# Ledger of designs, part 209: peptides against a protein of PDB entry 8PQO

Target 1, 252 residues: chain A of PDB entry 8PQO
Amino acid sequence: VLLKEYRVILPVSVDEYQVGQLYSVAEASKNETGGGEGVEVLVNEPYEKDGEKGQYTHKIYHLQSKVPTFVRMLAPEGALNIHEKAWNAYPYCRTVITNEYMKEDFLIKIETWHKPDLGTQENVHKLEPEAWKHVEAVYIDIADRSQVLSKDYKAEEDPAKFKSIKTGRGPLGPNWKQELVNQKDCPYMCAYKLVTVKFKWWGLQNKVENFIHKQERRLFTNFHRQLFCWLDKWVDLTMDDIRRMEEETKRQ

## One batch from the design tools (peptide; made by RFdiffusion4, then SolubleMPNN)

Design b1_p27_8_s2 (from b1_p27_8, 19 letters changed)
Fold by OpenDDE base, seed 1:
Structure b1_p27_8_s2 (fold): chain B 252 residues (1-252), chain A 27 residues (1-27)
Amino acid sequence: as target 1 above (252 residues)
Amino acid sequence: GLPITEIAFDILNIIMEAEAEAARKAA
């Protein structure tokens, strides 16, 4: 098991991020080849547990059409079905990813707190002290080009070049995080993403767990760069606007 | 949730390669 807490600081408020995240997820999904194909929504319902109120979703990603033919032919039953269970109680979210074939031998858990701070809180997920000692804190800087793979880099998604017309935010210079402390008029937040990766396979555990973390970091970096650079597209939208957009997408 | 399909593909490829290699060694 490998745990890392990714801390993503953004020049947006916690309330703004709720809209921006939903918009950016929807936009990213549309841009993916075959977006939505092979996704089955089993459950989408409100839940209440231990004072937490939110939306519970259970989705299955059927990957049979997305993998090469030889992979599909060799894959055991259930190996190409990924289950995603999510508890969305913004500003808290938990996502659990499992595979039918690997059962208890595979787990990706992503627990996120969105806080109106600069990533300074320790153990925001309230782990036991012994467990917390084994968590590596990783800061993602959306303005740092060195954290972006060359193949992923797009100038239109570069926070160091983007300036929001609607809000005046950006571009983000090398010291943008420190400057936020002094700018009273610019909201900021941190997404604390505790990622737990479990892959129980003799001889491959560390390799696969590290690989998954590398991919998660890449995903979080690219996503939040997009979210910020798309600020003018979503900042004026309401949650009702987002709900309407989601309903329209479900009808297509 | 975030689009994790790309990650899932990479994971599945690793699993299948490992299983195939294990099967070859058992054989």
Scores: peptide ipSAE 0.027, ipTM 0.618, DockQ to the pose 0.598
Fold by OpenDDE base, seed 4:
Structure b1_p27_8_s2 (fold): chain B 252 residues (1-252), chain A 27 residues (1-27)
Amino acid sequence: as target 1 above (252 residues)
Amino acid sequence: GLPITEIAFDILNIIMEAEAEAARKAA
C-alpha cells in the first residue's frame, strides 16, 4: 500500500472550485475521443450517512473496446471492468476504484478535502498517527512547467501564461503563492487529495503502486491547470447552469 | 470524479504485461 497526499493550491475559492471542477470534468470528457463509451452508471442517488449528505455514484468502466485486441484476448474475465464508487459531499469527496478480477488485491482510493487555505493543514483527513506517518505530502504547483510532461503541455493550458479577463487572476509567476497572500481580493484554496493505492501482486507491488501514483499526479496536475486556464469559461456559471449543462449533455 | 480512463488503461496495461511475464516465467 502506498499513500500520498497531493495538495493542489489554486487561486479560486472553495465555492468557485465546485463549479469549475464540474465544468472542467465535463469539458475534459468532451475532449476525450470516445468519451463515455463503455461507461455504465449503475447508481446515481443522494445519500446520507453519519451527517454526511451528498451524491453517491457507482460506475463501471468497461475497457474491452478501449484496449488492443491482443490485450482483450489475454485479459482474464473481469480484468477489464473497473468499478468506481464515489461519495460526493462537496467540499468532501471520496472515490474508490476497484477491479472485478483483482478484487481485494487492487484498490485506488481518493479522498479529497477542499479547504480555503494554502495547503498548510496536516492530516486533514484525520488518519491515525500510525497511518499518517506513512503518507507522503506532495505539493502540485499548477504554474510549474517542470511538473508537466512535455507531451501534456499546451500553451493554452499554461497558468504561467494565462490571464483571466473576468477576474484579473494570472498569469501565475514563480512566486504566485507568496504573492497571493498579499492579494486580499484574490481567493485561494487547497485540494487535499489523499490517494491510497493498493496493488497486491508479488514482485510488482511497488512498481505498480508508484506508477499509479505517477499517473494520478499527472492527472491532477493537468486537470487543475485546465481548471484554472478555463476560469473565464466557468467563473460566471452557477451550479444550476452546470446542472442544466449536464442534463443537456445526457440528452445528446 | 476526474476522468480516469487514461489511468485505467495504463494500469491495465501494466497488469496484463505483468501477467504475461509471470506466465512466461512459469512456463
Scores: peptide ipSAE 0.031, ipTM 0.629, DockQ to the pose 0.620; fails the geometry check
Fold by OpenDDE base, seed 2:
Structure b1_p27_8_s2 (fold): chain B 252 residues (1-252), chain A 27 residues (1-27)
Amino acid sequence: as target 1 above (252 residues)
Amino acid sequence: GLPITEIAFDILNIIMEAEAEAARKAA
């Protein structure tokens, strides 16, 4: 098991982020080839548990059509079905990813708190002290190009170049986080993403767990760069606007 | 949800490679 807490600081408010996240997820999904194909939504319902109220989703990603034929032929039953269970109680979110074949031997858990701070809180997910000692804190700087793979880099998604017309935010210089403290009119937040990766396979555990973390970090970095650079597209949208957009997307 | 399909694909490839390797060692 490998745990890391990714802290993503953004020059947006917690309330703004809720809209921006939903918009950016929808937009990213549209840009993916075969968007929605092979995704089965089993459950999408409100939940209430231990004072937590939110939306519960259970999705199955059927990857049979997305893998090469030889992979499909060699894959054991259930290996190409990825289950995603998500509890979205913004500003808290939990996602659990499992595989039918691997069962208890495979787990990706992503627990996110969105806080109106600069990533200064320790153990925001309230782990036991002994467990917290094993968590690596990883700061993601969306303005740092060195954290972006060349193949992922797009100039239009570069926070160091983007200037929001609607908000005046950006571009994000090398010291943008320190400058935020002095900018009273610019909101900020941190997404604390505790990622737990379990891959119990003899000889491959560390390799796969580290690989998954690398991919998660890549995903978080690119996503939040997009989220910020798309600020002018979503900042004036309401949650109702987002809901309408999601409904329209489901109908297409 | 997060676009995890690419990640899932990569993970599955690793799993299959491991299975193939295990099968080769068992043979």
Scores: peptide ipSAE 0.027, ipTM 0.620, DockQ to the pose 0.588
Fold by OpenDDE base, seed 5:
Structure b1_p27_8_s2 (fold): chain B 252 residues (1-252), chain A 27 residues (1-27)
Amino acid sequence: as target 1 above (252 residues)
Amino acid sequence: GLPITEIAFDILNIIMEAEAEAARKAA
């Protein structure tokens, strides 16, 4: 098991981020090859547990059509079905990813708190001390080009080049986080993303767990760069606007 | 949810490669 807490600092408020995240997820999903093909929504319902109220979703990603034919032919039964269970209670979110074939030997858990700070809180997820001491804190800087793979880089998604017309935020220079503290008119937040990766396969555990973390970091980096650079597209939207957009997308 | 489809593909590829390697070693 490998745990890392990714801390993503953004020059947006927690309230703004709620809209921006939903918009950016929807936009990113549209840009993916095949769109929603192969995604089955099993459950989408409100939940209440231990005072936490939110939306519970259970999705299956059927990857049979998205992998090469030889992979599909050789894959064990259930190996190409990924289950995603998500508890969305913004500003808290939990996602659990499992695979039918691997069963208990494979787990990706992503727990996120969105806080109006600069990533300074320790153990925001309230882990036991013994568990917390094994968590690596990883800061993601959305303005740092060196954290972006060349194949992922787009100039229109570069926070170091983008300036929001609507808000005046950006571009983000090398010291933008330090400067943000002095800018009273610019909101900020941190997404604390605790990622737990479990891959129980003798000889491959560390390799695969580290690989998954590398991919998660890549995903978080790219996503939040997009979120910021799309600020002018979503900053004036309300949650009702987002809901309408989601409903319209479901009808297509 | 997160756009995890790309990640899922990479994970599956690793699993399949590992299984293939294991099969080769058992052979």
Scores: peptide ipSAE 0.030, ipTM 0.631, DockQ to the pose 0.577

Design b1_p27_8_s3 (from b1_p27_8, 18 letters changed)
Fold by OpenDDE base, seed 2:
Structure b1_p27_8_s3 (fold): chain B 252 residues (1-252), chain A 27 residues (1-27)
Amino acid sequence: as target 1 above (252 residues)
Amino acid sequence: GLPLTEIAFTILNITLETELKEKKLKE
């Protein structure tokens, strides 16, 4: 089991992020061919549990068409079906990813708190001390180009070049976080993403767990760079606007 | 269409798919 807490700091408010996140997910999905292919939505319902109230979703990702033919042919039954259970009670979110074949031997859990701070809170997810000491904190700086793979880099998605016309935010220089503290008019937040990865196969555990974390970090980095650079596209939208967009997408 | 969601496996899946395709092209 490998645990890391990714802390993503953004020059947006927690309330803004809620809109921006949903918009950016939708936009990113639209920009990719086959984004919805092989996705089955089993459940999409409100939930209330232990004082937590939000939306619960259960999706199955059928990866048969997403892998090479030889992988598909050799894969055990159920190995290419990924289950995603998500509890969205923003500003808290939890996602659990499992696989039919591996059962308890495979787990990806992502627990996120969105806080109006600069990533300074320790153990925001309230883990036991013994567990917390094994968590690596990883700061993602969306302005740091060195954290982006060359193949993922796009100039139009570079926070160090982007300037929001509507808000005046950006570009983000090397010391943007320090400068942000002195700017009373610019909101900021941190997404604390505790990622738990378990891949219990002898000889492959560390390799796969590290690989998954690498992919998650890559995803978080690229996504939030996009989210910020798309600020002018979503900053004036409301949650109602997003809901309407969602309904329209469902009809298509 | 695909319902809107939080940062979820959808985007990750797309990323992984792209990587797999790139690997195939390099072989």
Scores: peptide ipSAE 0.029, ipTM 0.664, DockQ to the pose 0.075; fails the geometry check
Fold by OpenDDE base, seed 5:
Structure b1_p27_8_s3 (fold): chain B 252 residues (1-252), chain A 27 residues (1-27)
Amino acid sequence: as target 1 above (252 residues)
Amino acid sequence: GLPLTEIAFTILNITLETELKEKKLKE
């Protein structure tokens, strides 16, 4: 098992992020070929547990059409069915990913707190001390180009070049986080994403777990760069606007 | 169709990687 807490600092408020995240997910999905294909929604309902209120979803991603034929032919039964259970109680969210074939031998859990701070809270997810001491905190700097793969880089999605017309935020220079402290009019937040990866196959555990974390970090980095650079597209939207957009998307 | 979530994109990337295709999905 490998745990890392990714801390993504953004020059947006927690409230703004709620809109921006949903918009950016939708927008990114449109840009992906075959996005949404092979997705089965088993459950989509509100939940309430221990004072936590939110939306619970259970989805199955059938990946048979997403992999090469030779992979599909070699894959054991159930290996290409991924279950995603998500509890979205923004500003808290938890997602659990499992696989039918691997069962208990595979787990990806992502727990996210969105806080109006600069990533300074320790153990925001309230792990036991013994567990917390083994968690690596990883800071993602959306302005740092060195954290972006060349193949992923787009100038129009570079926070170091982007200037928001509507808000005046950006571009983000090398010391943007430090400068942000002195900008009283600019909101900020941190997404604390605790990622737990378990891959219990002898000889492959460390390699696969590290690989998955590498992919998660890549995704978080790219996504939040997009989110920020798309600020002018979503900052004036309301949650109602987002809900309408989602409904329209569901009809397609 | 249903929009692809951030998490779904991650899963797709992982699944499509050669290393995982060879070592995980065929065992």
Scores: peptide ipSAE 0.029, ipTM 0.635, DockQ to the pose 0.185
Fold by OpenDDE base, seed 3:
Structure b1_p27_8_s3 (fold): chain B 252 residues (1-252), chain A 27 residues (1-27)
Amino acid sequence: as target 1 above (252 residues)
Amino acid sequence: GLPLTEIAFTILNITLETELKEKKLKE
């Protein structure tokens, strides 16, 4: 088991992020061919549990068309079906990813708190001390080009170059986080993403767990760079606007 | 189309697919 807490700091408010996240997910999905292929939505409904109220989703990702032919032919039954269960009670979210074949031997859990701070809180997910001491805190700086793979880099998605016309935010210089403290008119937040990865196969555990974390970090980095650089596209949208967009997407 | 949800496996899956394609091109 490998745990890391990714802290993504953004020059947006917690309320703004709720809109921006949903917009950016939709936009990113549209920009990729085959993004919705092989995805089955089993459940999408409101939930209330233990004082937590939000939206619950259960999706199945059928990866048969996403893997090479030889992998598909050799894969055991259920091995290429990924289940994603998500509880969205923003500003708190939890996602659990499992596999039909591996069962308890495979788990990816992502628990996120969105807080109006600069990533300074310790153990926001209230883990036991013994568990918390094994968590590595990883800061993601969306303005740091060195954290981006060359193949992922796009100038139009570079926070160090982007200037928001509607808000005046950006470009983000090397010390942008420190400068935020002195700019009372610019909101900021941190997404605390506790990622738990378990891959319990002898000889492959560390390799696969580290690989998954590498991919998660890459995903979080690229996504939030996009989210910020698309600020002018979503900052004036309301949650009602997003809901309308969602309904329109469902009809397609 | 798919309902809009929080960032999760959808975008991750796209990323993995891209990686697989790139590896095939290098071989």
Scores: peptide ipSAE 0.040, ipTM 0.680, DockQ to the pose 0.074; fails the geometry check
Fold by OpenDDE base, seed 1:
Structure b1_p27_8_s3 (fold): chain B 252 residues (1-252), chain A 27 residues (1-27)
Amino acid sequence: as target 1 above (252 residues)
Amino acid sequence: GLPLTEIAFTILNITLETELKEKKLKE
């Protein structure tokens, strides 16, 4: 088991992020070929548990069409079906990813707190002290080009070049995070994403767990660069606007 | 249609698809 807490600092408010995240997920999915295909929604309902209220979703990702033919032909039954259970009680979210074939031997858990700070809180997910000692805190800087793979880099998605016309935010210079403290007119937040990866196969555990974390970090980095650079597209939208967009997408 | 949730496995799925295709092209 490998745990890392990714801290993504953004020059947006917690309330703004709720809209921006949903918009950016939808936009990113639309921009990719085959986005949303092979996804089966089993459950989508409100939940209430231990004072936590939100939306629960259970999805199955059928990856048979997403992998090369040789992988599909050799894959055991159920190996290409990924289950995603998500509890969205924003500003707290939890996602659990499992696989039918590997069962308890495979787990990706993503627990996120969105806080109006600069990523300074320790153990925001309230882990036991012994468990917390083994968690690596990883700061993602969306303005740092060195954290982006060359193949992923797009100039139009570079926070160091982007200037929001509607809000005046950006571009983000090398010391943008330190400068935020002195800019009372610019909101900020941190997404504390505790990622737990378990791949319990002898000889492959460390390799696969590290690989998954590498992909998650890459994903979080690219996504939040997009989210910020798309600020002018979503900043004027409301949650009601997003809900309408979701309903329209469901009808298609 | 796909319900919008967290930074979902939907985006991860796209990433995995790309990586698997790239690996195949390099072989």
Scores: peptide ipSAE 0.032, ipTM 0.668, DockQ to the pose 0.084; fails the geometry check

Design b1_p27_8_s4 (from b1_p27_8, 19 letters changed)
Fold by OpenDDE base, seed 1:
Structure b1_p27_8_s4 (fold): chain B 252 residues (1-252), chain A 27 residues (1-27)
Amino acid sequence: as target 1 above (252 residues)
Amino acid sequence: GLPITEIAFLILNIILDSYLEEKKKKE
């Protein structure tokens, strides 16, 4: 098991991020090959547990139609089905990713707190001290080009180049995070993403767990760069607008 | 949640590769 807490600082408010995240997820899904095809929503209902109120979703990503025929033929039963269980109680959310074939031998858990700070809180997820001391804190700087793979880089998604017309935010210089403290008119937040990766196959645990973390970091970096650079597209959207976009994406 | 499709494919590849290796060991 490998745990890392990714801290993503953004020049947006916690309230703004709720809209921006949903928009960016919907937009990213449209841009992906196949869109929402192969996604089955098993459950989508409100929940209440331990004072936490939110929306619970259980989705299955059926990859059978998205892999080559030879892969489908060789894949063991259940291997091509990815389950995503999500508890969305913004500003807190939890996502658990599993695979039918791997069962308990595979787990990706992403727990996120969205806080109106600059990523300075320690153990925001309230882990036991023994567990917390083994968590690596990783800061993602969306303006740092060196954290972006060359193949992922797009100038239109570069926070160091982007200027929001609607909000006046950006571009983000090298010291943008420190400058936020002095800019009372610019809101900021940090997404504290505790990622737990488990891969219990002998001889492969460390390799796979580190690989998954590398991919998660890459995803978080690219996603939040997009989120910020798309600010003018979503900052004036309502939740109703977002819901419409999500429904349209499901129909693709 | 976040878009996980790309990660899902990567995970799938890992699972399949691991499965094939385990299958070879059992044969």
Scores: peptide ipSAE 0.094, ipTM 0.721, DockQ to the pose 0.659
Fold by OpenDDE base, seed 4:
Structure b1_p27_8_s4 (fold): chain B 252 residues (1-252), chain A 27 residues (1-27)
Amino acid sequence: as target 1 above (252 residues)
Amino acid sequence: GLPITEIAFLILNIILDSYLEEKKKKE
């Protein structure tokens, strides 16, 4: 098991982020091949647990139609079904990803707290001390080009180049986080993403777990760069606007 | 949330690769 806490600082408020996240997810999904095809929603219901109230979703991603024939032929039973269980209680969210074939030998858990700070809180997810001491804190700087793979880099998604017309935020220079503290009118937040990766196959555990973390980090980095650079597209939207957009999209 | 499709494919690739490796070891 390998745990890392990714801390993504953004020059947006927690409330803004909620809108931006949903917008950016929707926008990113449009760019994905296949869209929502192959996604089965098993459960979508409100939940209450330990004082946490939110929306619980259980989705199965059936990848059979999205992979080449040779992959389907080689894939063991259940390997092409990815289960996602999500507890969305913004500003808290938990996602658990499992695979039918791997059973208990594979787990990706992503627990996110969105806090109105600069990523300074320690153990925001309240892990036991013994567990917390093994968690690596990884700061993602959305303005740091060195954290972006060349193949992922897009100038239009570069926070170091982007200037928000609507908010005046950006571009984010090398010291943007330090400067943010002095900009009293600019909101900020940190997404604390505790990622737990379990891949319990002898000889492959460390390799796979590290690989997954590398990919998650890459994903988080790219996503939040997009989120920020799309600020002008979503900053004036309300949650109601987003909900309406989602409903309209579902009807299409 | 994040775009899950990308994650799903990454996971799939890992699972498949691992399956093949394990299969080779068992043979």
Scores: peptide ipSAE 0.082, ipTM 0.708, DockQ to the pose 0.682
Fold by OpenDDE base, seed 3:
Structure b1_p27_8_s4 (fold): chain B 252 residues (1-252), chain A 27 residues (1-27)
Amino acid sequence: as target 1 above (252 residues)
Amino acid sequence: GLPITEIAFLILNIILDSYLEEKKKKE
């Protein structure tokens, strides 16, 4: 098991981020080949547990139609079915990813707190001290080009070049986080993403767990760079606007 | 939510590679 807490700081408020995240997820999904084909929604309902109220979703990603025939023919039963269980109680979210073939030998858990700070809180997920001491804190700087792979880099998604017309935020220079402290009119937040990766195959555990973390970090970095650079597209949208957009997307 | 499709494909590749490696070890 390998745990890391990724801290993503953004020059947006916690309330703004809720809209921006949903917009950016929808936009990113549209840009992916194949759209929502192969996604089965098993459950989508409100939940209440231990004072936490939110929306619970259980989705299955059927990858049979999205992989080459050769892979489909060789894949063991259940290997191409990915289960995603999500508890969305913003500003808290939890996602659990499993695979039918791997069963208990594979787990990706992502727990996120969105806080109106600069990533200064320790153990925001309230882990036991013994567990917390094994968690590596990783800061993601969306303005740092060195954290982006060359193949992922797009100039139109570079926070160091982007200037928001509607808000005046950006571009983000090398010391943008320190400058935020002195700018009373610019909101900021941090997404604390505790990622737990389990892969219990002997001889491959460390390699695969580290690989998954590397990919998660890559995903978080690229996603939040997009989210910020798309600020002018979503900052004036309401949650009702987002819901309407989601409904329209489901109809196509 | 996250753009899970990319993650799903990545996970699939990991599972497939791991399966093939384990199969080779049993041969």
Scores: peptide ipSAE 0.048, ipTM 0.651, DockQ to the pose 0.675
Fold by OpenDDE base, seed 2:
Structure b1_p27_8_s4 (fold): chain B 252 residues (1-252), chain A 27 residues (1-27)
Amino acid sequence: as target 1 above (252 residues)
Amino acid sequence: GLPITEIAFLILNIILDSYLEEKKKKE
């Protein structure tokens, strides 16, 4: 098992982020054709448990059509079905990813707290001390180009170049976080993303777990760079606007 | 034939890649 807590600091408020996140997901979906193939939504319902109130979703990603024939033929039963269970109780979110074939031997869990701070809280997910000491804290700086793969880089999604017309935020220089503290009118938040990866196959555990973390970090980095650079597109949107966009995306 | 470990790793990589792509679209 490999745990890392990714801390993504953004010059937006917790409330703004909720809109921005939903918008960015919808926007990314619109920009891609043929998306959503093989996705089955089993459950989409509100839940309330132990004071946590939100939306629960259970999705199955059927990947049989996404792999070559020879892979499909070699894949054991259930190997190409990925289950995603998500508890969205913003500002808290939890996602659990499992595979039918791997059963208990494979797990990706992503637990996120969105806090109005600069990523200074320790053990925000309240892990036991013994578990917390094994968690690596990883800071993602959305302005740091060195954290972005060349193939992923787009100038229009570079926070170091973007200037928000509506908010005046950006561009984000090398010391933007330090400078942010002195900007009273600029809100900020941190997404604390605790990622737990388990792959219990002898000889492959470390390799696969590290690989998954690398991919998750890449995803988080690119997503939040987009989210910030799309600020002017979503900052004035309401939740109703977001819902309309989601419906439009589903129709495409 | 391919070793079981290589097959499993290949499948996992494809699964992860596909999942992440879909997640990006529908997170």
Scores: peptide ipSAE 0.035, ipTM 0.618, DockQ to the pose 0.043

